# Ledger of designs, part 209: peptides against a protein of PDB entry 4N78

Target 1, 186 residues: chain A of PDB entry 4N78
Amino acid sequence: HFQVICRLLGYQGIAVVMEELLKVVKSLLQGTILQYVKTLMEVMPKICRLPRHEYGSPGILEFFHHQLKDIVEYAELKTVCFQNLREVGNAILFCLLIEQSLSLEEVCDLLHAAPFQNILPRVHVKEGERLDAKMKRLESKYAPLHLVPLIERLGTPQQIAIAREGDLLTKERLCCGLSMFEVILT
Target 2, 155 residues: chain B of PDB entry 4N78
Amino acid sequence: MAELQMLLEEEIPGGRRALFDSYTNLERVADYCENNYIQSADKQRALEETKAYTTQSLASVAYLINTLANNVLQMLDIQASQLRRMESSINHISQTVDIHKEKVARREIGILTTNKNTSRTHKIIAPANLERPVRYIRKPIDYTILDDIGHGVKW

## One batch from the design tools (peptide; made by RFdiffusion4, then SolubleMPNN)

Design b2_p22_5_s3 (from b2_p22_5, 6 letters changed)
Fold by OpenDDE base, seed 5:
Structure b2_p22_5_s3 (fold): chain B 186 residues (1-186), chain C 155 residues (1-155), chain A 22 residues (1-22)
Amino acid sequence: as target 1 above (186 residues)
Amino acid sequence: as target 2 above (155 residues)
Amino acid sequence: PVFPEITDEQAEEFVREQLDSL
């Protein structure tokens, strides 16, 4: 599903969606969640000492539950705050999945373009075969497919310019060194 | 352009007119030949004359048809060439627009990106200077990520 | 003008057709 979304939206569509998601997340974090956190900080008991270990795990839990009872029972926390946190989580997850899907698509595109861009796959050298000979054979095999050199020889100056620009755009993908998700986490 | 115009406005219409005139002339020749044959005491001579006129007329018509056909073909070739040029121009414009759109899209999404931290270091240190990654770090694309593609994992 | 070589038969047929149309 995410792959289809990535294909449908393209870079521009993904950018728009990501921007909007970032706005939403920012709004949620700086607005409602922040307000709840501030409120919670105000109602937090000033002195919450660790109960003595002698009470055991159940007793300690009960102690903390009692100390935080008012907070835990705060209906608005359960309904609004948790929902907002869920929304944030979903947004983050969505961004992650979109980025992953986009990266896969980009890699696929690069792979498909590779024969046309003088990018040779790493050849598994079987025992006894010279790597150099295989590489040379591959180079010779794919040499006619090199698009930019082909267009440079046969194309108009305008076509050459477009081909070079297209080649550059094909080579320069986000997956090569850029991450959107890191921006979201920041 | 001038050649096409000449073909459309002068050569082809002229050829059509010539062919029409030739048709009219053929009728006259036929009438003449018929009358000559009837009136001639020497039917063999009249027949030979008719044959000569027929051959001449056929040759003339054939020439006119051939000329007209060639002109029409030439016209079509010129038009086809013009269409191809137009197509090429449209394609060029389309590609230019697409590249431009892609560049814009790349810029837009680029604003939302940061350089991948290669360092395994645990601390998510917010990179202070988000240097606008102007240049894609051409790291060798690890194609191994695609090794799992095709095994039906519903992503 | 390179006139196509018209066979005598074609010429006769043409004349016949023209005469019949008259």
Scores: peptide ipSAE 0.027, ipTM 0.562, DockQ to the pose 0.005
Fold by OpenDDE base, seed 1:
Structure b2_p22_5_s3 (fold): chain B 186 residues (1-186), chain C 155 residues (1-155), chain A 22 residues (1-22)
Amino acid sequence: as target 1 above (186 residues)
Amino acid sequence: as target 2 above (155 residues)
Amino acid sequence: PVFPEITDEQAEEFVREQLDSL
């Protein structure tokens, strides 16, 4: 599903969606969540002494439950604050999944473009074959597919310019060194 | 363009008129030959004359048809070439627009990106101040990252 | 021209000659 979304939206659409999600997350964090956190800090027991070990695990749990009872029973926290936190979480997950899907699409595009851009895969040399001979054979095999040199030889100046620009755009992808998700986490 | 215009406005219409006139002339020649043969005391001479006119007329019509056909073919070739040039121009414009849109899109999404920190240190990178244009560090595309992904995903 | 074109003048002359012979 995310792959389809990435294909449909492209870079522009993904950017727009990400920007809007970031705005929503920012709004949630700076608005309602911040207010609830402030309220919770005000009602938080100032002195939470560790109960004596003698009460055992059940007694300790009851003690903390009693001290935090007001927080746990805060109905607005359970309904609005947790819902907003869920929305933030969902937005983050969505961004992660979109970035992952985009990266996969970019990788696929790079792989498809590689033969046309004089990018040869690292060939696993079978036992007994010389790496150099195999690479030369591959180079010779794919030489006719080199698009930019072909257009430079046969194309008009305008076509050459477009081909070079297209080649550059094909090579330069986000997955090669950029992360959107890291920005979201910051 | 001048050649196409000459073909469309002068040569082809002129050829069509000539062909039409030739048709009318053929009818006149035929009538003449028939009457001449009937009226002539020397039927052999009249037949030879008719043969000469027939040959000349047919040759002339054939020439006119061939010339007209060639002009029409030439016109079509020129028009086809013009259409191809127009198509090329449209494609060029389309590609230019697409490239431009892609560049804009990449700039926009680029603002939302940061360099992948190779260092495992969870440095809470402070939100890069929106103001620093994320300079696309043209790092040579290390396609080795693709090597690990390609082995596992059976497409 | 590989073949002599019958000019309108030739056709007319031909017809005229025929009419004069008629």
Scores: peptide ipSAE 0.029, ipTM 0.561, DockQ to the pose 0.004; fails the geometry check
Fold by OpenDDE base, seed 3:
Structure b2_p22_5_s3 (fold): chain B 186 residues (1-186), chain C 155 residues (1-155), chain A 22 residues (1-22)
Amino acid sequence: as target 1 above (186 residues)
Amino acid sequence: as target 2 above (155 residues)
Amino acid sequence: PVFPEITDEQAEEFVREQLDSL
């Protein structure tokens, strides 16, 4: 599903969606969540001693539950604050999944373009074959597919310029060194 | 352009008129040949004359048709060439626009990106910096790094 | 233009067609 979304939106569409998500996240964090956090800090027990370890995990949980009973029972926290946190979480996950899906699509595009851009795959040399000879054969095989050199020889100056720009755009991908998710987390 | 205009305005219409005139002339020739054959005491001579006129008329019509056909074909070829040139121009513009749109799109998304290799110390340029040039990684992309990722993609 | 040689048959057919159209 995310792959389809990436294909449909393209770079521009993804950018728009990501920007809007960032705005939403920012609004949630700076508005409602911040307000609830402040309120929670005000109502937090002044003294919350660590219970004895002898109570075990259930007893410790009960102890903290008792100490935080008023906070846990705060209706607005359960309804509004947690919902907003869920929305933030979903937005972050969405961004992550979109980036991952986009990266996969970009890798596929790069792989498909490689034969046309004089990018040869690493060939596994079978026993007895010379790597150099095999590479030379591959080069010869794919030489006619080199699009930019072909257009440079046969095309108009305008076509050459477009081909070069297209080649550059094909080579330059986000997956090669850029991350959106890291920006979102900051 | 002058050749196409000449074909469209002069040669082809002229050829069509000539064919129409030839049709009328053929009817006259046929009538003449028929009457000549009926009235002639020497029917063999009249037949030979009719054959001669028929051959001449057919040759003339064939010539006119061939000339007209060639002119029409030439006209179509010129027009096709013009259309191809126009198409090429439109395609060039379209491609230029598409490239531009793609660059704009990449700039927009680029604002939302940071370099993966940035050391922790590199100021995450806030996406808010609209002016951040899309850092096109101009480094020769070693696609070998992608080999590990690509093998996992079950197509 | 190299016109194909009109056969006597073609000539006769042409004359016939012209005469019939008349």
Scores: peptide ipSAE 0.025, ipTM 0.550, DockQ to the pose 0.005
Fold by OpenDDE base, seed 2:
Structure b2_p22_5_s3 (fold): chain B 186 residues (1-186), chain C 155 residues (1-155), chain A 22 residues (1-22)
Amino acid sequence: as target 1 above (186 residues)
Amino acid sequence: as target 2 above (155 residues)
Amino acid sequence: PVFPEITDEQAEEFVREQLDSL
């Protein structure tokens, strides 16, 4: 599903969606969630000492339940605050999944474009073959597929310019060194 | 453009008119030849004259058809070339626009990105100085010394 | 009925074109 979304939206559509999600997350964090956190901090017991181990696990649980009774009984916390937190979590997860899907798509595009851009696959050299000889054979095999040099030789100046720009756009992908998710987490 | 205009406005219409006129003239020549053959006392001469007119008229019509056909073909070639040039121009513009849109889109998404921290796993070469774990030989604390103290004072 | 007289040059060109198309 996320792959389809990435394909349909493209870079521009993804950017718009991500920007809107960031706005929503920011709004939730700075608005409703912040207000709930402030309220919770106000009602939080100032002195919550670790109960003595002598109370046992049930006693310790009851102790914490008692200390947090006012917080647990706050109905709005369970309904509105947790829902908003869930929305934030979903938004973050969505961004992560979109980025992952986009990265996969970009990698696929790079792999498909590689033969046309003089990007040679790393060939496992079997024992006894010279790496240089194999590399030369690969270069010779894929040389006719080099699109930009071919167009530079046979194309019009306008076609050459377009081909160079297209080649650059094909090579420059986010997955090569950029992360959107890291920006979302900051 | 001037050549195409001449073909469309002068040469092709002119050729069509000439061909139409030649058709009308062929009918007249046929009638003339028929009447001349019937009325002529010298049938051989009339036949030779008919042959001459037939040859001339057929040659003329063939030439007119060929000229007209060539002009039409030339017109079509010029138009096809113009269409190809237009197509090429449209394609170029379309590609330029698409590239531009893609660049804009990439800038927009780029603002939402940061450089991946390539965690160069610097192999922290743990300094090989394996500090020899000082084997703390836990000497068993002989608690037997405390055995003598715990003997309850005989009250 | 006056058919346009084909010049010898036009006739030769016509014949040449026909021969080249064969």
Scores: peptide ipSAE 0.031, ipTM 0.570, DockQ to the pose 0.006

Design b2_p22_5_s4 (from b2_p22_5, 8 letters changed)
Fold by OpenDDE base, seed 1:
Structure b2_p22_5_s4 (fold): chain B 186 residues (1-186), chain C 155 residues (1-155), chain A 22 residues (1-22)
Amino acid sequence: as target 1 above (186 residues)
Amino acid sequence: as target 2 above (155 residues)
Amino acid sequence: KVFPEITDEQAREFTQQQLDKL
């Protein structure tokens, strides 16, 4: 599903969605969640001492339940605050999944473009084969597919310019060194 | 452009007119030949003359048709070439627009990105202010609140 | 007759004109 979304939206659509999600998350964090956190801090007991071990597990539980009674009974915490936190969590997960899907699409694009851009994969050499000979064979095999040199030879100046720009855009991908999710986490 | 214009405005219309005129003239020639044959005392000579005119007239018409057809074909070829050039131009514009849109999109998404930290060292930034564990001053916790739950004998 | 009758000379002239275009 996320792959389809990435294909449909492209970079522009993904950027828009991510920006909007970030705005929503920021709004939730700085607004309602912050208010609830402040309220909780006010209600938090100033002195929470560890109960004596002598009271056993039931006594300790009852002790903490009593000290945190106001927090536990805060009905709005269970409804509004937790819902907002869930929304934030979902947004983060969504961003992660989009980035992962986008990265996969980019890698696929790079792989598909590689033969046309004189990018040769590292070939596993079987025993007895010279790496150099194999690489030369591959180079010769893919030489006719080199798009930019071909267009430079046969194309108009405008076509050459477009081909070069297209080549650059094909080579430059986010997955090569950039992360959106890291920005979200910071 | 000049060649196409000449074909459209001069050559093809001229050829059509010539063909029409030829048709009209053929009818006149036919009438002449018929009358000449009827009136001539030498029917054989008249017949041979008619054959000659017929052959020449048909050859002329064939030539006119061929010329006109070739001009029409040439016109169509030029038009087809123009359409191909137009298509190429449209494609060029389309590609340029797409590249531009892609660049804009990439800039937009780029703002939302940061460099991948290659340093695997997750420096667990320990929050600096480890607030000194407030010395747990063991103040005796008054557990009297728990007395209601336990078998505590009210003394 | 929609078209005037032509003389032998006219017919010859027409034929020659067409041949000259060839």
Scores: peptide ipSAE 0.028, ipTM 0.593, DockQ to the pose 0.004; fails the geometry check
Fold by OpenDDE base, seed 2:
Structure b2_p22_5_s4 (fold): chain B 186 residues (1-186), chain C 155 residues (1-155), chain A 22 residues (1-22)
Amino acid sequence: as target 1 above (186 residues)
Amino acid sequence: as target 2 above (155 residues)
Amino acid sequence: KVFPEITDEQAREFTQQQLDKL
């Protein structure tokens, strides 16, 4: 599903969706969640000492439950605050999944374009083969597929310009060194 | 453009009219040759004249058809060339627009990105002085000293 | 003259065009 969404929206559509999600997340964090956190901070017991170990695990749990009873019983916390937190979580997950799907698509595009852009695969050199000889053989094999040099030789100036720009756009992908998710987490 | 216009407006219509006129004239020539053969006392001369007219008329019609056909072919070639030029122009514009749109889209998404911290695995140079964990020698706490202080209720 | 006179040059050109198609 996310792959289809990435294909349908493209870079522009993804950017718009991400921007809107960021706005929603910011609004939730700065608005409702912040208000609940402030309220919770006000009602938090000022002194919550660790109960003596003598109460055992059940006693300690009951102690904390008692100390936090008013907070736990706060119905709005369970319904509204947790729902908003869930929405924030879903938004973050959505952004992560979109980025992952986009990265996969970009990697596929790069792999498909590589033979046409003079990007040679890393050749596993078997024992005894000269790396240089293999690389030269690969270069010669894929040389006819180099699109930009071919168009530069045979194309019009306009076609050459378009080919160069297209080549640049094909090479420059987010997966090469950019992350959207890291921006969302900041 | 001028050549195509000349072909469409003058040469092809003119050729079609000439061919139509020639068709009408062929019928007249045929009628003349038939009547001339019937009325002529010298049948051999009439036959030779008919052969001459037939040859000339057929040659003329063949020439007119060929000229017209060549003009039509030339017209079609010019039109095909124009269509190819239009297609090339449209493709160029389309590609330019697509590239521009893609650049805009990439700028928009680019503002939402940061450089991946290539964690250069800086070799955490393990600090050389591994402080030897001081073997905490658990001295056995001799609790026997506490035996004298505890007034244990002798059950 | 009921038919347009074809010049010798036109006749030669026509003949050559026909020969080139064979």
Scores: peptide ipSAE 0.072, ipTM 0.601, DockQ to the pose 0.006; fails the geometry check
Fold by OpenDDE base, seed 3:
Structure b2_p22_5_s4 (fold): chain B 186 residues (1-186), chain C 155 residues (1-155), chain A 22 residues (1-22)
Amino acid sequence: as target 1 above (186 residues)
Amino acid sequence: as target 2 above (155 residues)
Amino acid sequence: KVFPEITDEQAREFTQQQLDKL
């Protein structure tokens, strides 16, 4: 699904969606969530000592439940605050998954474009073959596919310019060095 | 442009008229040959004359058809060339627009990106007490735990 | 003459065009 979304939206659509999500997240964090957190901090018991380990896990849980009873019973926390936190979480996950899907798509595009851009894969040399000879053969094989040089020889100046720009755009991808998710987390 | 105009306005219409005239003339020639043969005392001469007119008429018609056909073909070739040039121009514009749109899109998304290699200079303010590095075993974030929470994206 | 006379030049051109198609 995310792959389809990436294909459908492209860079423009992804940017728009992410920007809107960031706005929503920011609004939720700075507004409702912040207010609830502040309120919770005010009602938090001033002294919550770790119960003795002798109470065991259930006893410790009960102890904390008792200490936080007023907080747990805060109905608005369960309904509004947790819902907002879920929304934030979903937004973050959505952004992560979009970025991952986009990266995969970009890598595929780069791989498909490679033969046309004089990018040769590292050939696994079988035992006994000279790497250089094999690479030379590959270069010779794919030389006719080099799009930019071909257009430079046969095309108009306008076509050459477009081809060069297209080549550059093809080579430059976000997956090569950029991360959107890191920006979202900050 | 001048050649195409000449073909469209002069040569092709002229050729069509000539061909039409030739059609009407063929009937006249046939009638003449028939009458001449009937009325002539020298039938051999009349036959030879008929042969000559037939040959001339056929040659003329063949030439007219060929000329007209060639002119039409030439016209079509010129028009096809013009269309190809127009197509090329449109394609160029389209590609230019697409490249521009892509650049704009990339700029927009680029604003939302940071370099992956940027050293997390998060000054991890090492809390003074070295709490034992909880080996964040990056347990693969089992996103399945979130499957129950999100109403929207059916995987 | 009811039909236009074909000049020798036109005849040659016609013939050449036919030959070029072969």
Scores: peptide ipSAE 0.029, ipTM 0.585, DockQ to the pose 0.006; fails the geometry check
Fold by OpenDDE base, seed 4:
Structure b2_p22_5_s4 (fold): chain B 186 residues (1-186), chain C 155 residues (1-155), chain A 22 residues (1-22)
Amino acid sequence: as target 1 above (186 residues)
Amino acid sequence: as target 2 above (155 residues)
Amino acid sequence: KVFPEITDEQAREFTQQQLDKL
């Protein structure tokens, strides 16, 4: 599903969606969540000593339940705050999945474009073959597929310019060195 | 341009008129031949004359049709060439617009991106100071990073 | 003359075109 979304939206659509999600997340964090956190900090017991180990796991749980009873019973926390946190979580997850899907598509595009851009596949040298000879054979095999040189020989000046720009755009992808998710987390 | 105009305005209309005139004349020739055959005392001579007129008329009409057809074909070829040139121009504009749109889109998404710090080391490096929007230094894309990803996608 | 006279040149060209199609 995310792959289809990436294909449909393209770079521009993804950018717009990401910007809007960032605005929503910022609004949630600075608004309702912040207010709840402040309120919770005020109600938080100042001294929550670790219960003695002698109480065992059930006793410790009951102790914390009692200490946090006022917080747990705060009905607004469950209804509004947790919902907002879920929304933030979903937004973050969405951004992550979109970026991953986009990266996969970009990698596929790069792989498909490689034969046309003078990018040779890694040659597995079988035992006994000279690496140099194999590389030369591969170069010769793929030489006719080099798109930009082909268009430079056969195309108009305008076509050559477009081909060069297209080649550059094909080579320059986000997956090669850029991350959106890191920006979202900052 | 001058050739196409000549074909459209002079040669083809002229050929059509000539063909139409020939059609009307064929009827006259037929009437003449019929009357001549009926009125002539020498039926054999009249028949030979009719054959001659028929042959000449058919040859003339065939020539006119052929000439007109060739002119129409030539006109169509010129028009087809013009359409191809127009198509090429439209394609060029379309591609230019697409490239421009892509560049704009990439600028927009680029603002939302940071450089991938490939540093394997777990050090949660606190984001240093808001480094100035590092000018997208078109570093040559090191495709070696893709070397590790390509092996896993079982098609 | 009811039919436009074709020039000898036109006649030759026509004949040649017909021969070339055969």
Scores: peptide ipSAE 0.028, ipTM 0.605, DockQ to the pose 0.006; fails the geometry check

